Peptides against a protein of PDB entry 2FGR. Designs and how they scored, part 13

Target 1, 331 residues: chain A of PDB entry 2FGR
Amino acid sequence: SSVTLFGIVDTNVAYVNKDAAGDSRYGLGTSGASTSRLGLRGTEDLGGGLKAGFWLEGEIFGDDGNASGFNFKRRSTVSLSGNFGEVRLGRDLVPTSQKLTSYDLFSATGIGPFMGFRNWAAGQGADDNGIRANNLISYYTPNFGGFNAGFGYAFDEKQTIGTADSVGRYIGGYVAYDNGPLSASLGLAQQKTAVGGLATDRDEITLGASYNFGVAKLSGLLQQTKFKRDIGGDIKTNSYMLGASAPVGGVGEVKLQYALYDQKAIDSKAHQITLGYVHNLSKRTALYGNLAFLKNKDASTLGLQAKGVYAGGVQAGESQTGVQVGIRHAF

## One batch from the design tools (peptide; made by RFdiffusion4, then SolubleMPNN)

Design b1_p8_7_s3 (from b1_p8_7, 4 letters changed)
Fold by OpenDDE base, seed 5:
Structure b1_p8_7_s3 (fold): chain B 331 residues (1-331), chain A 8 residues (1-8)
Amino acid sequence: as target 1 above (331 residues)
Amino acid sequence: ELVVSWVP
């Protein structure tokens, strides 16, 4: 048996030129290159190729020292694994997000990430961004010549919001091909939630692919999210991402990523472009900088996610510029 | 290898 203590502390100086009032915000933020975390994990060999595992992981906020407390909401799983793959019980990334966010070159964090995994409809469920679920059972296959899959089901436990009686139920999965430089995946999910106290289905389809050319990596995402409401019609967003990364001088990485969010319910688009650089001082310590531009059109009010400084929206049709410069340290 | 994709 083994137990591993692990973590990341990622803290930055961040700036955005506009908030909801049109004013600038700046300060010390968290999780600009990777989400800051503290975790414990371990395995036990049970013999015959069977292993037990546990994983407990929570977010760290280096700017305020976790003033709102610490929890294991990132992951709190027990598992069995073997030649059959892995079964997990407990709160985790849902299989769809676990696989499809891996194509985001900005690691699903900071001001540069793909923001498609979002609550687009003022959903009242705790995890209406489609990233994690409580009461989750997950199964992950082995890799069979590149082919792999993951499936998950989360129990609603009769959670009610208004007239909605199945809030938090998740069903979803992905199929993938991961072989050498190529990765490609298709994910499908449905989550039960509420909007305005009425039952709502959050349906998600996501395609992802990446290819590593050695000199550069290309990555892409195509996503449709629909909040299917009983009253008021569907809230649909089509999200697109294309990114490239390249190693620089053996110690650095440059990243460029573009995303488009076509918000059908408000007939409005947002364009995001981010330039990032990571400078590795060691295997465990890096400096980084991100520069992001978000252009909202028409009724779009999206804001860059400068966690710890400003993560709110802007005025309709306004553009926002964000900068992060920080230190990431892993242990 | 269980590719537990380290999602940050």
Scores: peptide ipSAE 0.031, ipTM 0.520, DockQ to the pose 0.045
Fold by OpenDDE base, seed 3:
Structure b1_p8_7_s3 (fold): chain B 331 residues (1-331), chain A 8 residues (1-8)
Amino acid sequence: as target 1 above (331 residues)
Amino acid sequence: ELVVSWVP
C-alpha cells in the first residue's frame, strides 16, 4: 500500500475591465493555469490483478487562505481496479466532464476555458454545471485497441427543491477512441434539477476531438445543453470550441482558443477568444499569462471566470477583457 | 514522479 500527498498552489494577479456595473476589477486571484488543490491518494495491491484505491482532493484558495474552509469536494472516492477497468464510489467528476473537458486546452481553468459546462438556466442544484456529482458510482473500461468508455450514475436520494423530487440524479457516459495522436469522444448525460422550484432536466450532448501533429495540437468541442422545463420552455445553448497549442523552445507552451456560445432562449451569442502562455521554470513550477476577450451580443451577459477577483456577469451586450499573470507550483 | 493532474 502507498499513500501520496500531492497538491498545486496557483495564484495570479488578475484584471477584468468590466463587472456587472461596468467598472473594472483587479486583484489577487486563484487557479489561473491549474486549480489549486491539496490531496491524498493511495493504492493497495490485493493480488490477482485487483487493486483498491482511494482519492481525497479539495480546492485551495491561496488569496484568502481558505477562509470559507476546506473540503474534499473535488474528489472523495474509493475504487476497485483490474483487468475489467475501474469502479469508483463517491463524489467525483462525472464521466462526461472527465472525458470531454480533456479537449479544452485551458483545462476548464482560469479565464480561457471552454465555458459550455455551465448552469445556463439558474438551476438550483449544486452541480448544475454538469462537472461533478455527489452519490456517484462510476465505471471506466480499459482501453481496447483505442476504444474506451465511461459510465456514471448518481443517486438523488429523494432530495427535493420546491416541487422537484429527484434533484441531483445523474446518468451519463461517453464512448471514445484514443490512439496515438488522435482522440475523439461522444458524451451523453442527463441530470435532474430544479428551476424556479420546478422539476427540470439538464440534458447534455458533447462531441470532442483532438489531433497532435507533434509541432502543434488541434482540439475541438461541439456541445448542446438543454434545460427542459415544464413551464416557460426549454433553455438551450449550443457551444462550439476550436483551439490550437504548440510547444515553444522546449520550455514553453502557447495556446489559442476560440469559443462560441449560442444561447437560444435569449437569441443571443457570445464569442470568446483566449491567448495563453505557460513558461516552465522546472518540472514543478511555471509562470503563465492569459489574455481573454469575451464579446456578448444582444441579451448575453457572460463573464470571464477570474476566480478570486471577479467571476460574475456583465451588462447585456457588453464586451469584457481579462488578464491573468501568475505562478503555478506543484508538489 | 509528480503526476500533475490537469483535471479541473
Scores: peptide ipSAE 0.050, ipTM 0.625, DockQ to the pose 0.053
Fold by OpenDDE base, seed 2:
Structure b1_p8_7_s3 (fold): chain B 331 residues (1-331), chain A 8 residues (1-8)
Amino acid sequence: as target 1 above (331 residues)
Amino acid sequence: ELVVSWVP
């Protein structure tokens, strides 16, 4: 049997030119290229091709030394795996986010990522962004000739908010084809939540694809998120992403990504464009820089996610520019 | 990464 201690410390200097008051923010931020983390994982060989596993992972905040404490909210799973695939019990990425965020060239981290996995409707559930769930059971198939799938169910445990009685229930899954340079996936999910104390379904459909041409990689996402409400109508967002990455001089990677967020409930769009560069000093240490532009139209108030500096919104119709320059170290 | 291994 084995246990591995692992982690990442990623800290940056960050700047955004506008907050909710129209003022600039700057300072030390966290998790600009990869989410900073500390974890323990291990496996036990049970014989006959069966393995037991555990994974405990929490976020690290290098700017304040984890002043709000430490927990295993990133992942806290026990598992069985073998020729049948893998079954996991415990808090984790839901299968839909685990697969479909893999097409984001910014790895769902920093000021450049695809922001479609969001609480678009002021949902009152703890995980209404569709990224993780408590009380999760998940199953992942082996890869068979490129074809693979994942499924998950999270228990609500009779959590109530207002008149909603099933808050936190998740059901979802994906089907995918992963073979050589090609990846393509379809994900479907429903989460039970509350908006304004009323029962609401968060429905999500996501398509993703990527192709690696060797000299460059192209990647794309198409997503619809819909908070279905009995009163006040549905809150629907259509999100689109297209990105390209290329290796530079054998030690670097350049990334360019565009996203559009069409927020139907407020008839307003936001445009995001991000340029990123990673320079590998070693297998474990990298320097990085990100430059992002976010243009809100009409009633849109979206902000870039400069974690540890400013991750709030801006005034309606305002544009925001963000910069991150940092160090990532893995151990 | 630190890897600790034992025989059960």
Scores: peptide ipSAE 0.103, ipTM 0.812, DockQ to the pose 0.818; fails the geometry check
Fold by OpenDDE base, seed 1:
Structure b1_p8_7_s3 (fold): chain B 331 residues (1-331), chain A 8 residues (1-8)
Amino acid sequence: as target 1 above (331 residues)
Amino acid sequence: ELVVSWVP
């Protein structure tokens, strides 16, 4: 058997020109190119092509030394894998987010990522962003001729909020085609939550595709998130993303990504554009820079996610500019 | 990454 200790420490200097008061924020931030993490993983060969596995992973906050503590909320799974694929038990990325965030050229972190996987409706569930779930069982198929799929179910365990009695129940999955330069996926999910103490279904549909042309990669996402409240109108957001990346001089990568968030419940749009550069000093160490612009229209109050500095909203209709310059080190 | 191998 083997146990691997692994991690990433990613810390940056970050700046945003506006917070909720209209003031600038700056300081040390975390996870600008990759989420900082510490993990343990291992496998045991059980013979006959069957393997047991475990994975324990928590987020690291290098700016404050994990002042709020350390946990394994990123992943805490035990698994069996073989020719049938992989079954996982425990908190993890839900299958939909695990697959569909792979099309985000900013790796679902920093000021540049696709922000569609969000709690759009002030949902009261802990994971109403649709990214992870507690009490999760997941199954992932092998890749067969390019085709693959993943499915997940999370138990609510009779968790209640207000009058909602099934909070945290997740059901979802994806189907995908991954062959050479092409990737395409469809994800569907429903999560039970509460909004204003009332039962609410968070329904999500996501389409993703990417193509690697060698000289550049294109990637795109189309998502609809709908919070269907038992009482009151639906809270719907349509999110769109298009990105490109290209290698630079064999040691760098440039990335450009645009996203549109059409927030139907407030009839308001937000536009995000991000330019990123990663410079590899080694296989494990990189310098990076991100420049992001977020334009809110009308009642939109979205903010860039400068983790460790400022990740809150801005005033309605305000634009925000963000910068991150940092070091990523993997071990 | 640190890999620790244990053969029980």
Scores: peptide ipSAE 0.100, ipTM 0.804, DockQ to the pose 0.738; fails the geometry check

Design b1_p8_7_s4 (from b1_p8_7 with A1E A4V)
Fold by OpenDDE base, seed 4:
Structure b1_p8_7_s4 (fold): chain B 331 residues (1-331), chain A 8 residues (1-8)
Amino acid sequence: as target 1 above (331 residues)
Amino acid sequence: ELTVSWTP
């Protein structure tokens, strides 16, 4: 049996050249290389290869000292694990996001990450980005010669918004092959939500793959997200990502990632390109820098996610440049 | 072996 206290404090100086008014924003931001967190986890050996586990994890906002409070919204699970795999009860990453965001070379945080896991339709559900769910049951298989899978179901608990009566229901899963330098995965999910007070299904399909060549790693994502509204047309986004990373001088890592977001409902594209560098001062402490460029076309209003500084949209058709320079410390 | 992907 063990109990572990763990965390990451990641804080940066960030700049974006445009907000929704066309003005620059700058200041102290958080989570530029890894999401800042505080957590407790532990395991109990129950014998016979069975283990109980718990995991409690919340986000840390180092810029304001968690002025809005602390919670365990990142993960709050109890688990049983063994030769059969792992069953989890509680709020967590949904299986699809847990697996498919792993191909994001920017670790699903800061100004550089793949932004496909998003609320594309002004969905009124709390987790309409498809990343986490409340009331979640998850199951993860063992790895069988590289093959593995994860499945999840979240209860809506009769949550209503407007006329929508199943808000927060999730069903989804992935199948994957993870063997040595190769990883490949297919994820499918459906989440029930509301848009404009009307029932809406958020359907998601994601394909991811990566290969580690030793000297460099390549990673890619293909995603379609579709909000199917009872009234009105579908809100569909096709998202694409290609990234490369390479070790530098034994103490650093350089990352380059491109993403395209083809927003079909507004017939508009956004292009994101990000250059990142991480300099390891130790196993636990790193300096980092990110430089991102986001080009919106036509009616697209996407903004870079400079958490703690500015994470909103920009004016339609405007481009945004972002910079983050920070410290990541793990404990 | 249990395989669970980590996401930050």
Scores: peptide ipSAE 0.030, ipTM 0.537, DockQ to the pose 0.039
Fold by OpenDDE base, seed 5:
Structure b1_p8_7_s4 (fold): chain B 331 residues (1-331), chain A 8 residues (1-8)
Amino acid sequence: as target 1 above (331 residues)
Amino acid sequence: ELTVSWTP
């Protein structure tokens, strides 16, 4: 049997040129290249190819020393695995986000990530971004000649908000092909939530693909998110991402990623472009820099996610520029 | 990472 203690401390200096008032924000932020974390995991060999596992992981905030506390909201699972694959019980990434966020070249964190996995409709559920769920049962298949899949169900446990009585219920999964340089996936999910105290379905479909050419990697995402409300009509967003990364001089990586968020309910688009560089000082320590531009059109108010400095919106139709320079250390 | 392994 084994237990592993692991973590990442990622802290940066960040700047954004506009907040909701049109003022600049700057300071020390967290999780610019990877989400800072502390975790424990372990396995037990039960014989016959069967293993038990556990995983406990929480977010670290290096800028304030976890002033709001520490929890295992990133992952808190027990599992059985073997030739049949893996069954997990507990809070985790939902299967759709676990697979489809892997195509984000900015590791679903900092000012450069794909922001499609979002609460687009002021949903009142705790996880209305479609990333994680409480009370989750997940199953992941083995890889069969490249083909693999994951499925999940989360219990609502009769959680109510207003007249909504199934808040937090999740059902979803993906199918994928992962072979050598190629990865491609299709994900489908539905989550029950509430908007304005009324039952709402968050429906999500996501396509992802990447190809590693050795000299460069290309990655893409296509997503539709719909919050289906009983009153007021659907809140639909179509999100698109295309990114490229390339190794530099054996010690670095450059990344460029573009995303478009077509917010149908407000007939407004936002464009995000991010340039990133990571410089590896070792296998465990890196310096990094990110430069992001977010252009909102019309009624769009999206902001870059400079966690620990400013992650709010901007005025409608305003553009925002963000910079992060930081250190990532893994242990 | 710190890994601890044991055999009972």
Scores: peptide ipSAE 0.148, ipTM 0.818, DockQ to the pose 0.800; fails the geometry check
Fold by OpenDDE base, seed 1:
Structure b1_p8_7_s4 (fold): chain B 331 residues (1-331), chain A 8 residues (1-8)
Amino acid sequence: as target 1 above (331 residues)
Amino acid sequence: ELTVSWTP
């Protein structure tokens, strides 16, 4: 049996040239290359190929020392695993996000990541970005000949918002093929939420694929998110991503990623392009830099997620440039 | 990472 204390402290100097007022923002930000975290995990061998596990993980904010507190909202699971796979009980990444964010070359953090996993409709649920869920039961299969899958269900526990009575219910899963240089996945999810106090289904379909050519890796995502309101029209977003990464000199990695967010409800597109570089000083310490450009068209107001500095929107149709330069340290 | 291991 074992217990492991682990973490990442990732802090950067960040700049964005526009906020909601059209002014620049700059300062210390967090989680530019990896989400800063503190965690505890462990396993117990129960014999016969069965293991018990636990995982407790919270986000660290190095810029303010976790002034808003510390919690285990990243993951708080107990599990059983074996030849049958793994069953998890507790708050975690939902299976769809856990698998499909793996195709994001920016690791779902900083100013460069795919932003498709978002609350596109002012959903009133706490996890309407489709990333995590409370009260979650998850099952993950073993990998058999490349094929694998994950499934999850989260209980709503009769949570109500307005007239919505099943807020926080999640059902979803993925099927995947992971073999050597190839990965491909299909994810489907539905989450119950509320918009304007009215029951709404957040439906999500995501396709992901990557191929490692050795000299470079290509990765792509196709996603549709639809907030289906009981009253009113659907709020639909089609999101697309294509990225490439390459090792540099054995100690570095360069990344380039493009994303398009076609926001159907406002007939508006946003284009994101990000160049990133990671320089490994050791196995645990890296320097990094990100340069991102976000072009909003028409009524689009998306902003780059410079966590700790500015993560809000911009004025409609405005472009935003962001920079992060930081240190990532793992322990 | 700090890992503590034991045999139960």
Scores: peptide ipSAE 0.143, ipTM 0.835, DockQ to the pose 0.913; fails the geometry check
Fold by OpenDDE base, seed 2:
Structure b1_p8_7_s4 (fold): chain B 331 residues (1-331), chain A 8 residues (1-8)
Amino acid sequence: as target 1 above (331 residues)
Amino acid sequence: ELTVSWTP
């Protein structure tokens, strides 16, 4: 049996040229290359190929020393694993986000990531971005000849908001093929929530694929998110991503990623382009820089996620430029 | 990472 203490401290200097008032913001930010975290994990060998596991992980905010406190909201699971795969009980990434965010070359972190996993409709549920869930049971298959899958269900526990009586219920899963340089996946999910106090279904479909050519990697995502409402019509967003990465000089990696967010309910598009570089000083320590441009059209108000500095929106139709330069240290 | 291991 074993217990491991682990973590990452990632802190940056960040700048965005526009906030909601049109003013610049700058300062120390967190989690520009990897999410800062502190965790405990361990396993017990039960014999016969069966193992018990636990995982407790919380976010660290290096800029303010966790002034808002510490919790295990990143992951708090107990599990059984073996030749049958893995069953997990507790808060975690939902299976769809766990698999489909793996195609994001910015690892769902900083100012460069794919932003499709979002609360597009002012949903009133705690996790209406489709990333994590409370009260989650999940199952992951082994990899069989490249084929693998994951499934999850989260209990609503009779949570009510307005007239909605099943808020927080999740059902979803993915099927995938992972073999050598190729990865491809299809994910489907539905989450029960509320919008304006009325029951709403958050439906999500996501396709992802990547191929590693050795000299470079290509990756892509296609996603539709739909908040289905009985009154006021559906809030639908189609999101697209294409990215490339390449190793540089054996110690670095360069990344370029483009995303398009077609926000159908407001008939407005946003374009994101990000250039990133990571320089490894060691296996545990890296320097990094990100440069991102976000162009909003028409009624779109999206902002770059410069966590710890500014993660809000901008004025309708405005463009935003963001920069992060930081240190990532793993232990 | 710090790992502590034991035999149960």
Scores: peptide ipSAE 0.163, ipTM 0.842, DockQ to the pose 0.885; fails the geometry check

